# Designs tried in a protein design run: peptides against a protein of PDB entry 6GMG. Part 190

Target 1, 331 residues: chain A of PDB entry 6GMG
Amino acid sequence: DSDDRVTPPAEPLDRMPDPYRPSYGRAETVVNNYIRKWQQVYSHRDGRKQQMTEEQREWLSYGCVGVTWVNSGQYPTNRLAFASFDEDRFKNELKNGRPRSGETRAEFEGRVAKESFDEEKGFQRAREVASVMNRALENAHDESAYLDNLKKELANGNDALRNEDARSPFYSALRNTPSFKERNGGNHDPSRMKAVIYSKHFWSGQDRSSSADKRKYGDPDAFRPAPGTGLVDMSRDRNIPRSPTSPGEGFVNFDYGWFGAQTEADADKTVWTHGNHYHAPNGSLGAMHVYESKFRNWSEGYSDFDRGAYVITFIPKSWNTAPDKVKQGWP

## One batch from the design tools (peptide; made by RFdiffusion4, then SolubleMPNN)

Design b2_p14_6_s2 (from b2_p14_6, 7 letters changed)
Fold by OpenDDE base, seed 1:
Parts: sequence; structure tokens; C-alpha cells
Structure b2_p14_6_s2 (fold): chain B 331 residues (1-331), chain A 14 residues (1-14)
Amino acid sequence: as target 1 above (331 residues)
Amino acid sequence: SKEWAEANRSVAYQ
């Protein structure tokens, strides 16, 4: 029950974290200890450590989405999302493949669709676009200059994104970022902002008007990236979980992982920060835990989800929530 | 792991 959610207490600014522990191939700690690490490593504004505010602790308390929320400075809108889908593999497997023993046709099609997404290529596309955006932000002191730079960069790279409508989430993402407009943030100066990345795992079969089979086993046609751009239309994502296939089965609504702006070229060495559930120390779920996972552990996902998207947003360069290097655990 | 997945119960902000 969401009513059991509690805001973690404040941690002294100078309190050092306790060591993280290994858990399921990732570094793990309780949420209060993550706050301690966050204050030491990620809290810096203009190079000065900050205590995590009550508002930020409240955001964090919401679980996996809370980690992305506190680090991005806004609740995830997921408007600028990328993925990679192998259409030829999908068609070939549907034509020549066979359902496994006990697998229904709908389950087979849903599984084949899930397996036709390439998480590494999706992540790489988002990084590519973020790099283009960062170049466009550099030396742009108003939105018009940013947009002109962006169009020029896309034209030079012969990127299909150059053909997107001016009202597309791609072009409107910066102006729709609250921290861009804040006096102590971007102050309407694009050159004070940088592109950052997070990922969302979710279920494709969210249309309640669709067949029960799609809700149980996935919608093979839903949330595919557009050819050329890699853009995913996220407008139909309503945080609806997978429908149970058996009595008593329940699935989670989503998972969020924070990447930020790491410069590590090897995807497998990148670190993704995420939480397990909302903080309920006195409830059945217990205290929230925070995980720092390698890309392989993050991208593997769970049976709860058949889609992964890599989303671009922006934060002020003065924030240290998206450093070039992220180290797992503590110390 | 499956055990970790079962513990992943997050809520959306409303």
C-alpha cells in the first residue's frame, strides 16, 4: 500500500557511507546509506556539497523511479525515448520458428518480439543522440541558437532526426525541462545544460481494449522504434503492469535505471543506479534499497517487462548527479 | 535474479 511510504530522514552532510554489499551481481545498500553517498559524490552544486533536501528525499522514497527523479530533478516524462528493433529477425522467427512446448501462439509472438529488441543498440543510439545534443548546446546562449546548431549537426551526420517536426519531443525537450528555466539552473541558457540518459523497463500490452492475450503475453506491434530515428512513441505507456497468466501472479508496473552522462565507451562497464521499491520501513515491503548495476545486469530486465527504452533529458552542468565516471558501491 | 525481481515493487507518483 502506497500509504506505508515514508520519507527517509536527513543525513548529516559529513556522514560517510557504510560499505555497500554485493547482491545479485550488483552493489546494494539501504536508501539512507545511498543518501550519504549521494551527498558525498552527487550532491554538488557549483562544486559545493549539498545536503539532500526534504523534497529530494521525498522523491527518492518512491523507489526505482525515485532514483531517476532525484538525479534528473524532475519526475520522468519519458517523451524522448529510443530503442532498437530487428524487424528482419522478428519476421524470420515468426515465419520459421515454432512455439515451445506448452507455449501459446500469442506467448510465442510476444516472446519473439521481446527478443527482437537490442538493448545495447538502443543504448548506443541514445548515447549518439545525446552527444549530438551536447555539441548543439555548446556555445548556444538561447534556444534559437541551440535549435540551429542541432539541425546543422543532424544534417552533417545525415541523421533522420533532421526530418522531425519542430513540435517533436526531440526539439521541444530542452524548453520543456524545468531546470532549464530556473535562475540557478540553466537560466534559459542552453550552454549551461547537458543531455543525460536514463532507462525504463515496462510492459507492451497496456491497451485495455486489446485482447487478453496481448495483455498477458505482450503486444508484438507496440512501442517499436521508428525506422531511421529510433524514436519510440511513449504516449501509450500508462504504467500498466503485465496481466497475470495464473491466479495469484502479479507483475511490477515499471523499472527505472539512472545512467546520467558517463563517458565509459564500453557499455558493459557502465553503471546503472536503481531502487527496488518505495521506502516502507514499517510496512511489509521494508526499507528501500538502492542498487548500482552494470549494464548487463540492468539490461537483462525481468519477465515483468518486454520493452526497454533509453530516454534523454537535461540537467544543469552545475549539478554533479551525472558525472563522467561512476564507481560501484563504497568506498 | 528472480528473487530480486519479486522484491521490485515501485509506485508511480500521483
Scores: peptide ipSAE 0.033, ipTM 0.731, DockQ to the pose 0.127; fails the geometry check
Fold by OpenDDE base, seed 4:
Structure b2_p14_6_s2 (fold): chain B 331 residues (1-331), chain A 14 residues (1-14)
Amino acid sequence: as target 1 above (331 residues)
Amino acid sequence: SKEWAEANRSVAYQ
């Protein structure tokens, strides 16, 4: 029951974390210990470490989304999302492939669609776009200058994003970021902001008016990236989980992973921070745990999800929630 | 509700 959620208590500012537990390429800890790490490593504002506020601890308590929330400074809107989909592979496998023994046609089509997404290429596209945005931000002291720089960068690269509407999440993302407008944040100065990335895993079959098969096995046509841009229309993502295929089966609604602004060029070496569930130390779910996973472990996802998106947002450069290098675990 | 969506995330990591 959602009513079992508890806000983790405050941790002393100078309390060092306990060692994380390694598990199958991941580093795991309880949420309270993550707060300790966060205060030592990620809490810095203008070079000074900060105690995680009650509000931030409350955000964090919501689980995987809470990790992204506390580090980005806002609840994920998921508007500027990227993915990569191999249309030729999809068409070829549908034409020439066969359902497995016992696999329904709908299950086969859903699986083929899922397998036609390339998580690494989706992540690479998001990083490419974030890099372009960061160049556009660097010396821009107002939004107009940022947008002009962005358009120039896109034109120079012959990027299809240059053709996006001015109302597109691509161009509106900065102005719609609360921390951009905050006095202690961007203060309306783009050069004080940087682009950051997080990822969301979710279910494609969310349309309640669709067939039961799509809800159970996925909608092969849903949440595909636009050709050329890689943009995913996330407007139909309503956090609806996969429908059960058997009695007693249940699926989770989403997963979120925080990447930030790591400079590691090898995708496989990047670290993704995520939580298991909301913090319910006195409930059936138990205490929230936080995981730091390598890209392989993150991108594999779960059977609960058949879509992954890589989302760009912005944070002030004065925040240390998205450092160039993230160390997995503790120490 | 938003709270339901946020709270019902439950993944057993192994």
Scores: peptide ipSAE 0.043, ipTM 0.753, DockQ to the pose 0.379
Fold by OpenDDE base, seed 3:
Structure b2_p14_6_s2 (fold): chain B 331 residues (1-331), chain A 14 residues (1-14)
Amino acid sequence: as target 1 above (331 residues)
Amino acid sequence: SKEWAEANRSVAYQ
């Protein structure tokens, strides 16, 4: 029950974390211990450690989305999302493939669509775009300069994003970032901001007007990236979970993983931070746990989800929530 | 608080 959510208590600023526990190739800890790590490693504003505020602890308490929320400084809007979909593979598998024994046609089509997404290429596309944005930000002291730089960078790379409308989430993302406008954040200076990445896993079959089969097994046509740009229209994502396929089955609505701005070139070595559920220490779900997973463990996802998107947002460069290197676990 | 966010169980089996 949502009424069981509790805000974790404050941790002393100098409290060191307890060791993380290994969990199926991940590093795991309880939320209070993550707060301790966060204060030691990620809390820095202008080089100074900060105690996690009550507001930030409240954000964190919401679970997987809370990890992304506290580190990005805003609730995820998911407007600037990227993925990679192999349309030729999809068509070929539908044409030449056959349902498995006991698999319905709808289940087969949903599975084939899911398998036609490439998480690594989707992540790579987001990193590519984030790099372009960071170059455009570097010497831009107003939004106009940033947009001009961005258009030039895209033109030089012959990137299809150059054809996006000025009202597109791609061009409006910076101006719509609260921390960009904050005096102690970007202060309307693009050069004080950097692009960061998080990922969302979710269900494709969210249309209530669609067939029950699409809600149960996925909508093969939903949330595909646009050719050339890789942009995913997230407007239809309403955090609706997969419909049960059997009595008593239940699925969760989403998962969020925080990457930030790691410079590790090998995708498999990147670290993704996420939570299991909202913090309910006195409830049936129990205390929230935080996981630091390698890309392989993150991108594998769960049967609850058939889509993964890699989302770009912005944070002030003065924040240390997105360092160049993330170390998995503690110590 | 956002009620819909509070209902987010995420991956509860983790």
Scores: peptide ipSAE 0.045, ipTM 0.756, DockQ to the pose 0.513; fails the geometry check
Fold by OpenDDE base, seed 2:
Structure b2_p14_6_s2 (fold): chain B 331 residues (1-331), chain A 14 residues (1-14)
Amino acid sequence: as target 1 above (331 residues)
Amino acid sequence: SKEWAEANRSVAYQ
């Protein structure tokens, strides 16, 4: 029950983390120990360590989304999302492929659609766009200058994003970021902000008006990126899990992974931070655990999900929640 | 692993 969620207690600012444990090729720890690491490594505001506030600990307690929430400073809106989909692969596999033994047509189509997404290319697209945005931010002291810089950068690269409407999440994302408007954040100065990335795994078959087969096996047409831009319309994502295919089967609503602003060029060496579930130390789920996974381990996802999106948001440069280098585990 | 996936249950903020 969601009623079992508990806010983790405060950790002393000077308390060092215990060593992380290996877990399925990942570094893993209990949420309280992650708070200790976070305070030592990621808590810095204007170069000073901060104790994780009660509000931040409450955000964190929500599980995987809580990790992204505490590090981004806002609940994920998922508006500026990117993915990569191989349409030719999809069409060819549908035409030339056959359902496996015991696989329904709907299951086959859902699987082929899932396999037609390229997580690495989706991530690369988000990093490319974030880089463009960061260049546009660097010398922009008002929103108008930022937008003009973006348009120029996109024009120079012949990027299809240049054709997006001014109201598009792409152009509106900065002004819609609370920390941009905060006096101790961006203070309406784009040059004080930087683009950061997180990822969301979710289910495509969320439309309750659709067939049961789509809800069970995926909607092959849902949440595809727009050609040229790579933008995914996330407006239909309502955090609805996959429908059970057999009695007793249950699926998770989503997974979130925090990347931030790592500069590691090799995707496979990047670190993704995520949680397992909401913190319920006295409940059946138990204490929340935090994982630091390499990209391969993150991008593999779970059978609960058939979509991955890479989302861009913004944080103040004065925050250290998105350092250029992230180290797995502790020490 | 399947065991990790089954434990990865989160609730959205509503």
Scores: peptide ipSAE 0.032, ipTM 0.730, DockQ to the pose 0.137; fails the geometry check

Design b2_p14_6_s3 (from b2_p14_6, 8 letters changed)
Fold by OpenDDE base, seed 2:
Structure b2_p14_6_s3 (fold): chain B 331 residues (1-331), chain A 14 residues (1-14)
Amino acid sequence: as target 1 above (331 residues)
Amino acid sequence: SKEWADANRSVAYQ
C-alpha cells in the first residue's frame, strides 16, 4: 500500500557511500546509500556539495519517478517526449506475419507494435533535439532570444520541429520549467539552463473505453511519435498499468530512468539511474533500491510496458545532477 | 534475466 511509504532519513554530507552491488549486470544499492552518492557527486549547487533536503528525500521516496524527480527538480510532466516508430515494419509484419501458437490476434498486433518501436533511435532523436536546444540556450539571455535561436537552428537543419505551434510543448517547455524562473536557478536567463533527458516506460492500452484486448495486450495505435518530429502526445498517459491477462497477475504503472546530459556518444555506454519502488522499509515491498543500468539494460524494459518515451526537460547549469559523465556504481 | 522486474513497483505522485 502507498501508505507504507517512508521518507528516507538524512545522511551526513560527508558520509561516503558503501560499494554498490552487482544486480543482473547493473549496479544496485539501497536508497540511503544512493543519497550518500548523490550528495558526493550530484548535489553540487554552484560548485558546493549540498545535503539532500527533506523535500528532495520525500521526492526520492516515490521510487523510480523519485530518482528523476530529485535530479530534474520537478515531478515529471512528460510533455516534451520523443520516440521512434518503424511504420513500414509494423505494416509489413501485420500483413505478412501470423499470430504464434496460442497468441490472439490482439496479442499479435500489440506485440508487433511494441517491436516496431526503436528505443535507440528514440533516444538518439531526444539527444539530437536536446543538442539543438542547448545551442539555442547558450547565448540567449531572454526567452525571445532563445525561441529565435531555436527556430533558426531548426531551419538550418530542415527539422520538422520548426513547424510546431508556439504553444507546443517543444517551445513552451522552458517557460514552464519552475527552475528557469527561480532566482537561484535560471533567473529567467536561458543561458543559465541546459536540456536534460529522462525516459519513461508505460503501457499503451490505457483507454478505459477501449476493448479489454487493448488493455491486456496493448493499443497498437496509441502513443506513436508524429512523423518528422518524433514527438509523442503523452496527454493520454494516466499512469494506468497493463490489465491482467490471468488471475493474480499484476503490472506496475510506470518506470522512469534518469540520463541527464551525458556526452558519451555510444548509447550502449550511457548510464541510466532508476528506482525499483517507493521506499517502504517496514512494508512488504521493503526498502527502495536504486539501479544504475547501461542503456541496453534500461531499454529492455519489462513486460509491464510496451511504450518508451525519451523526455526533455531543463535544469540550471549550476546543478550537478546531470554531469557530462556518469560513473556506474561506487567506487 | 528480468527477475528484478517483479520488484519494480512504483506509485505516481498524485
Scores: peptide ipSAE 0.032, ipTM 0.732, DockQ to the pose 0.123; fails the geometry check
Fold by OpenDDE base, seed 1:
Structure b2_p14_6_s3 (fold): chain B 331 residues (1-331), chain A 14 residues (1-14)
Amino acid sequence: as target 1 above (331 residues)
Amino acid sequence: SKEWADANRSVAYQ
């Protein structure tokens, strides 16, 4: 029950975190201790540590999405999303593969589609695009200059994104970022902003007008990236969970993981920060826990989800919520 | 929307 959600109390700015503990190959801690770490490491505005505000603590309390929310400064809109899909693998497996024992045809097709996504290539594409955007932001002091730089960078790289419509989320993402317009944020100066990345796991079979099989086992055709660009149309993602395949079975609606702007070239060494559920210390779910996972642990996902997208947004360079290096756990 | 954030029930990691 959402009514059990509680905003974590304030933590003194100088309070050091307790050590994180290992949990399923991840570093794990309770939300209040994450706030302590966040204040020491990620809270900096213009080089000064800040206490996490009541508003930020409220955002964080929403669970996995709360971690992305507090670090990005806005509720995720997921408009600029990337993935990688191997069409040839998909077609070949459908043609030559066979359902497992007890697996329905729809279940087989859904599984084959899920397995045809490459999480590492999807993440790589998002990082590539974020790098292009960051170059375009550099020395651009108005939106027009940013857009001109972006088009030039894309043309030089012969990137298919150069053919996107001017109204595309790709070109409008910066202007639609609240912190870009804030006086203490970007102040409408692109050069004060940087691109950051988060990931969302979700279910493909969300169309309520589709077959029950698609809702239970996935829609093989849904949320595929466009060829050449890698862009995923997220407009049909309404946070609808997978339908139960048996009585009493239930699935979660989504999972979010925060990457930010880490410069680690090895994907397997990157750290993803996420939460388990909304903070309900007095409820059945209990206190919210925060996890810092390596890419392998994050990208594995759960049976609740058959899609992963890597999303680009922007934050002010003066924020330290997306540092070049993230250390897993504490100290 | 913010309302959907409340629907983040629990992610099982076991």
Scores: peptide ipSAE 0.041, ipTM 0.747, DockQ to the pose 0.525
Fold by OpenDDE base, seed 3:
Structure b2_p14_6_s3 (fold): chain B 331 residues (1-331), chain A 14 residues (1-14)
Amino acid sequence: as target 1 above (331 residues)
Amino acid sequence: SKEWADANRSVAYQ
């Protein structure tokens, strides 16, 4: 019950975290201890350590989305999303493959579609685009200069994104970022901003007008990236969970993982920060836990989800919520 | 409160 959600209490600014605990190859801690780490490591604005505000603690209390929310400074809009889908693999497997024993045709098609997405290539595409955007931001002191730089960079790379409409989420993402407009943020200066990445896992079969099979086993045609650009139309993502396939089965609506702007070139060594559920210390779910996972653990996902998207947004360079290097756990 | 945002993974998944 959402009524059980509690905002974690404030932590003293100089309180050091307790050691994280290992959890299936991840580093795990309770939300209050993550706040302590966050204040020591990620809270810095313009080089000054900050106590996590009540508002930020409230955002964080929402669980996995809360981790991305507090670090990005806004609730995820998911408009600038990327993925990689192997159409040839999909077609070939549908043609030449067979359902497993006891697997329905719809289940088979949903599984094949899920397996035709490449999480690593999707992540790589997002990083590539973020790099292009960061180059475009670097010396741009107004939005017009940023957009001009971006178009030039895309042209030089022969990137299909150069053909996107001016109103596309790709070109409008910066201007639609609240922190870009804030006086103590970007102050409308693109050169004060940097691109950051988070990931969302969700269910493809969200269309209530579709077949029950699609809602149960996935919609093979939904949320595919556009060829060339890798852009995913997220407009139909309404945070609707997978439909139960058996009595008593239930699925969750989404998972969010925060990457930020790590410079580690090896995807497998990157760290993804996420939460398990909303903070309910006095409820049935219990206290929220925060996990710092390697890419392998993050990208594996759960049976609740058959889509992964890698989303680009922006934060002020003065924030330290997206450092070049992220270390798992504490110390 | 965004009630739908509260519906995340259970402890069983972690």
Scores: peptide ipSAE 0.033, ipTM 0.735, DockQ to the pose 0.402; fails the geometry check
Fold by OpenDDE base, seed 4:
Structure b2_p14_6_s3 (fold): chain B 331 residues (1-331), chain A 14 residues (1-14)
Amino acid sequence: as target 1 above (331 residues)
Amino acid sequence: SKEWADANRSVAYQ
């Protein structure tokens, strides 16, 4: 069925987008129209707008992940991920709470775990870390200088991330970013790079060796952030969807939302860009649509997912895929 | 193609 995916055609560089449509607090458009907006607003390299390349259009065609892919310049690795989990709330609710009528113990535990994550605090942690990284990048002209600056910043803030291993995704993320090494990107100069954020929604119950209940209702112990750092071990995220609880039920494997580097301090006013599915204009799913959602709409997620992570990556400052301000919709 | 990326099929945004 993935065989129905089609790469959207090229759009003329100067073609303006059609107006977006409001949809449940979001701004929505078809993928081809998003390409038009992208070319006008986000395509700029060194101040010059660019036509979205065939490769970029192909990336975009993969749906929600495609939006993050085209804007970050690489397929999401999700290695530097943050979340916030209220362990006390979780323990107290398990101890003092009760399953709802008709809710199994496994359903109850899965739900309580899901509800113990704080999306806003997770996002805030990622923004905090991204800010620290950006300060460390600002005057660093080699990786060693960046790492020294980063360690100093963390020490000054008494941040637990200072204790991470040198091989941790936290310290290795920059060097592992392809655009950092590119001549027309960072050119191995950290000061040419900036930290950006995207989010992933996914299912906790991905362990095939676990109980069926965990696969159906969630694994309460999976994908929790480490205390102090907020880092989530994403190594076991294999894009496995939730298991059906009834015949004919099906769930999606993940959702991705692009934030970039918006400076809006109020989380509720930030804009998240995401897609509904891969582009299949001649298939049953139809054309891909792109949504620009406020944080509330994004963070609500779907029953398909019980985990959210906020991921940091890097892009060249010369790219305009992560501007300080994102306007929802068009015009 | 990345098969697992294509599995993002139907998120009910509408």
Scores: peptide ipSAE 0.039, ipTM 0.744, DockQ to the pose 0.420; fails the geometry check

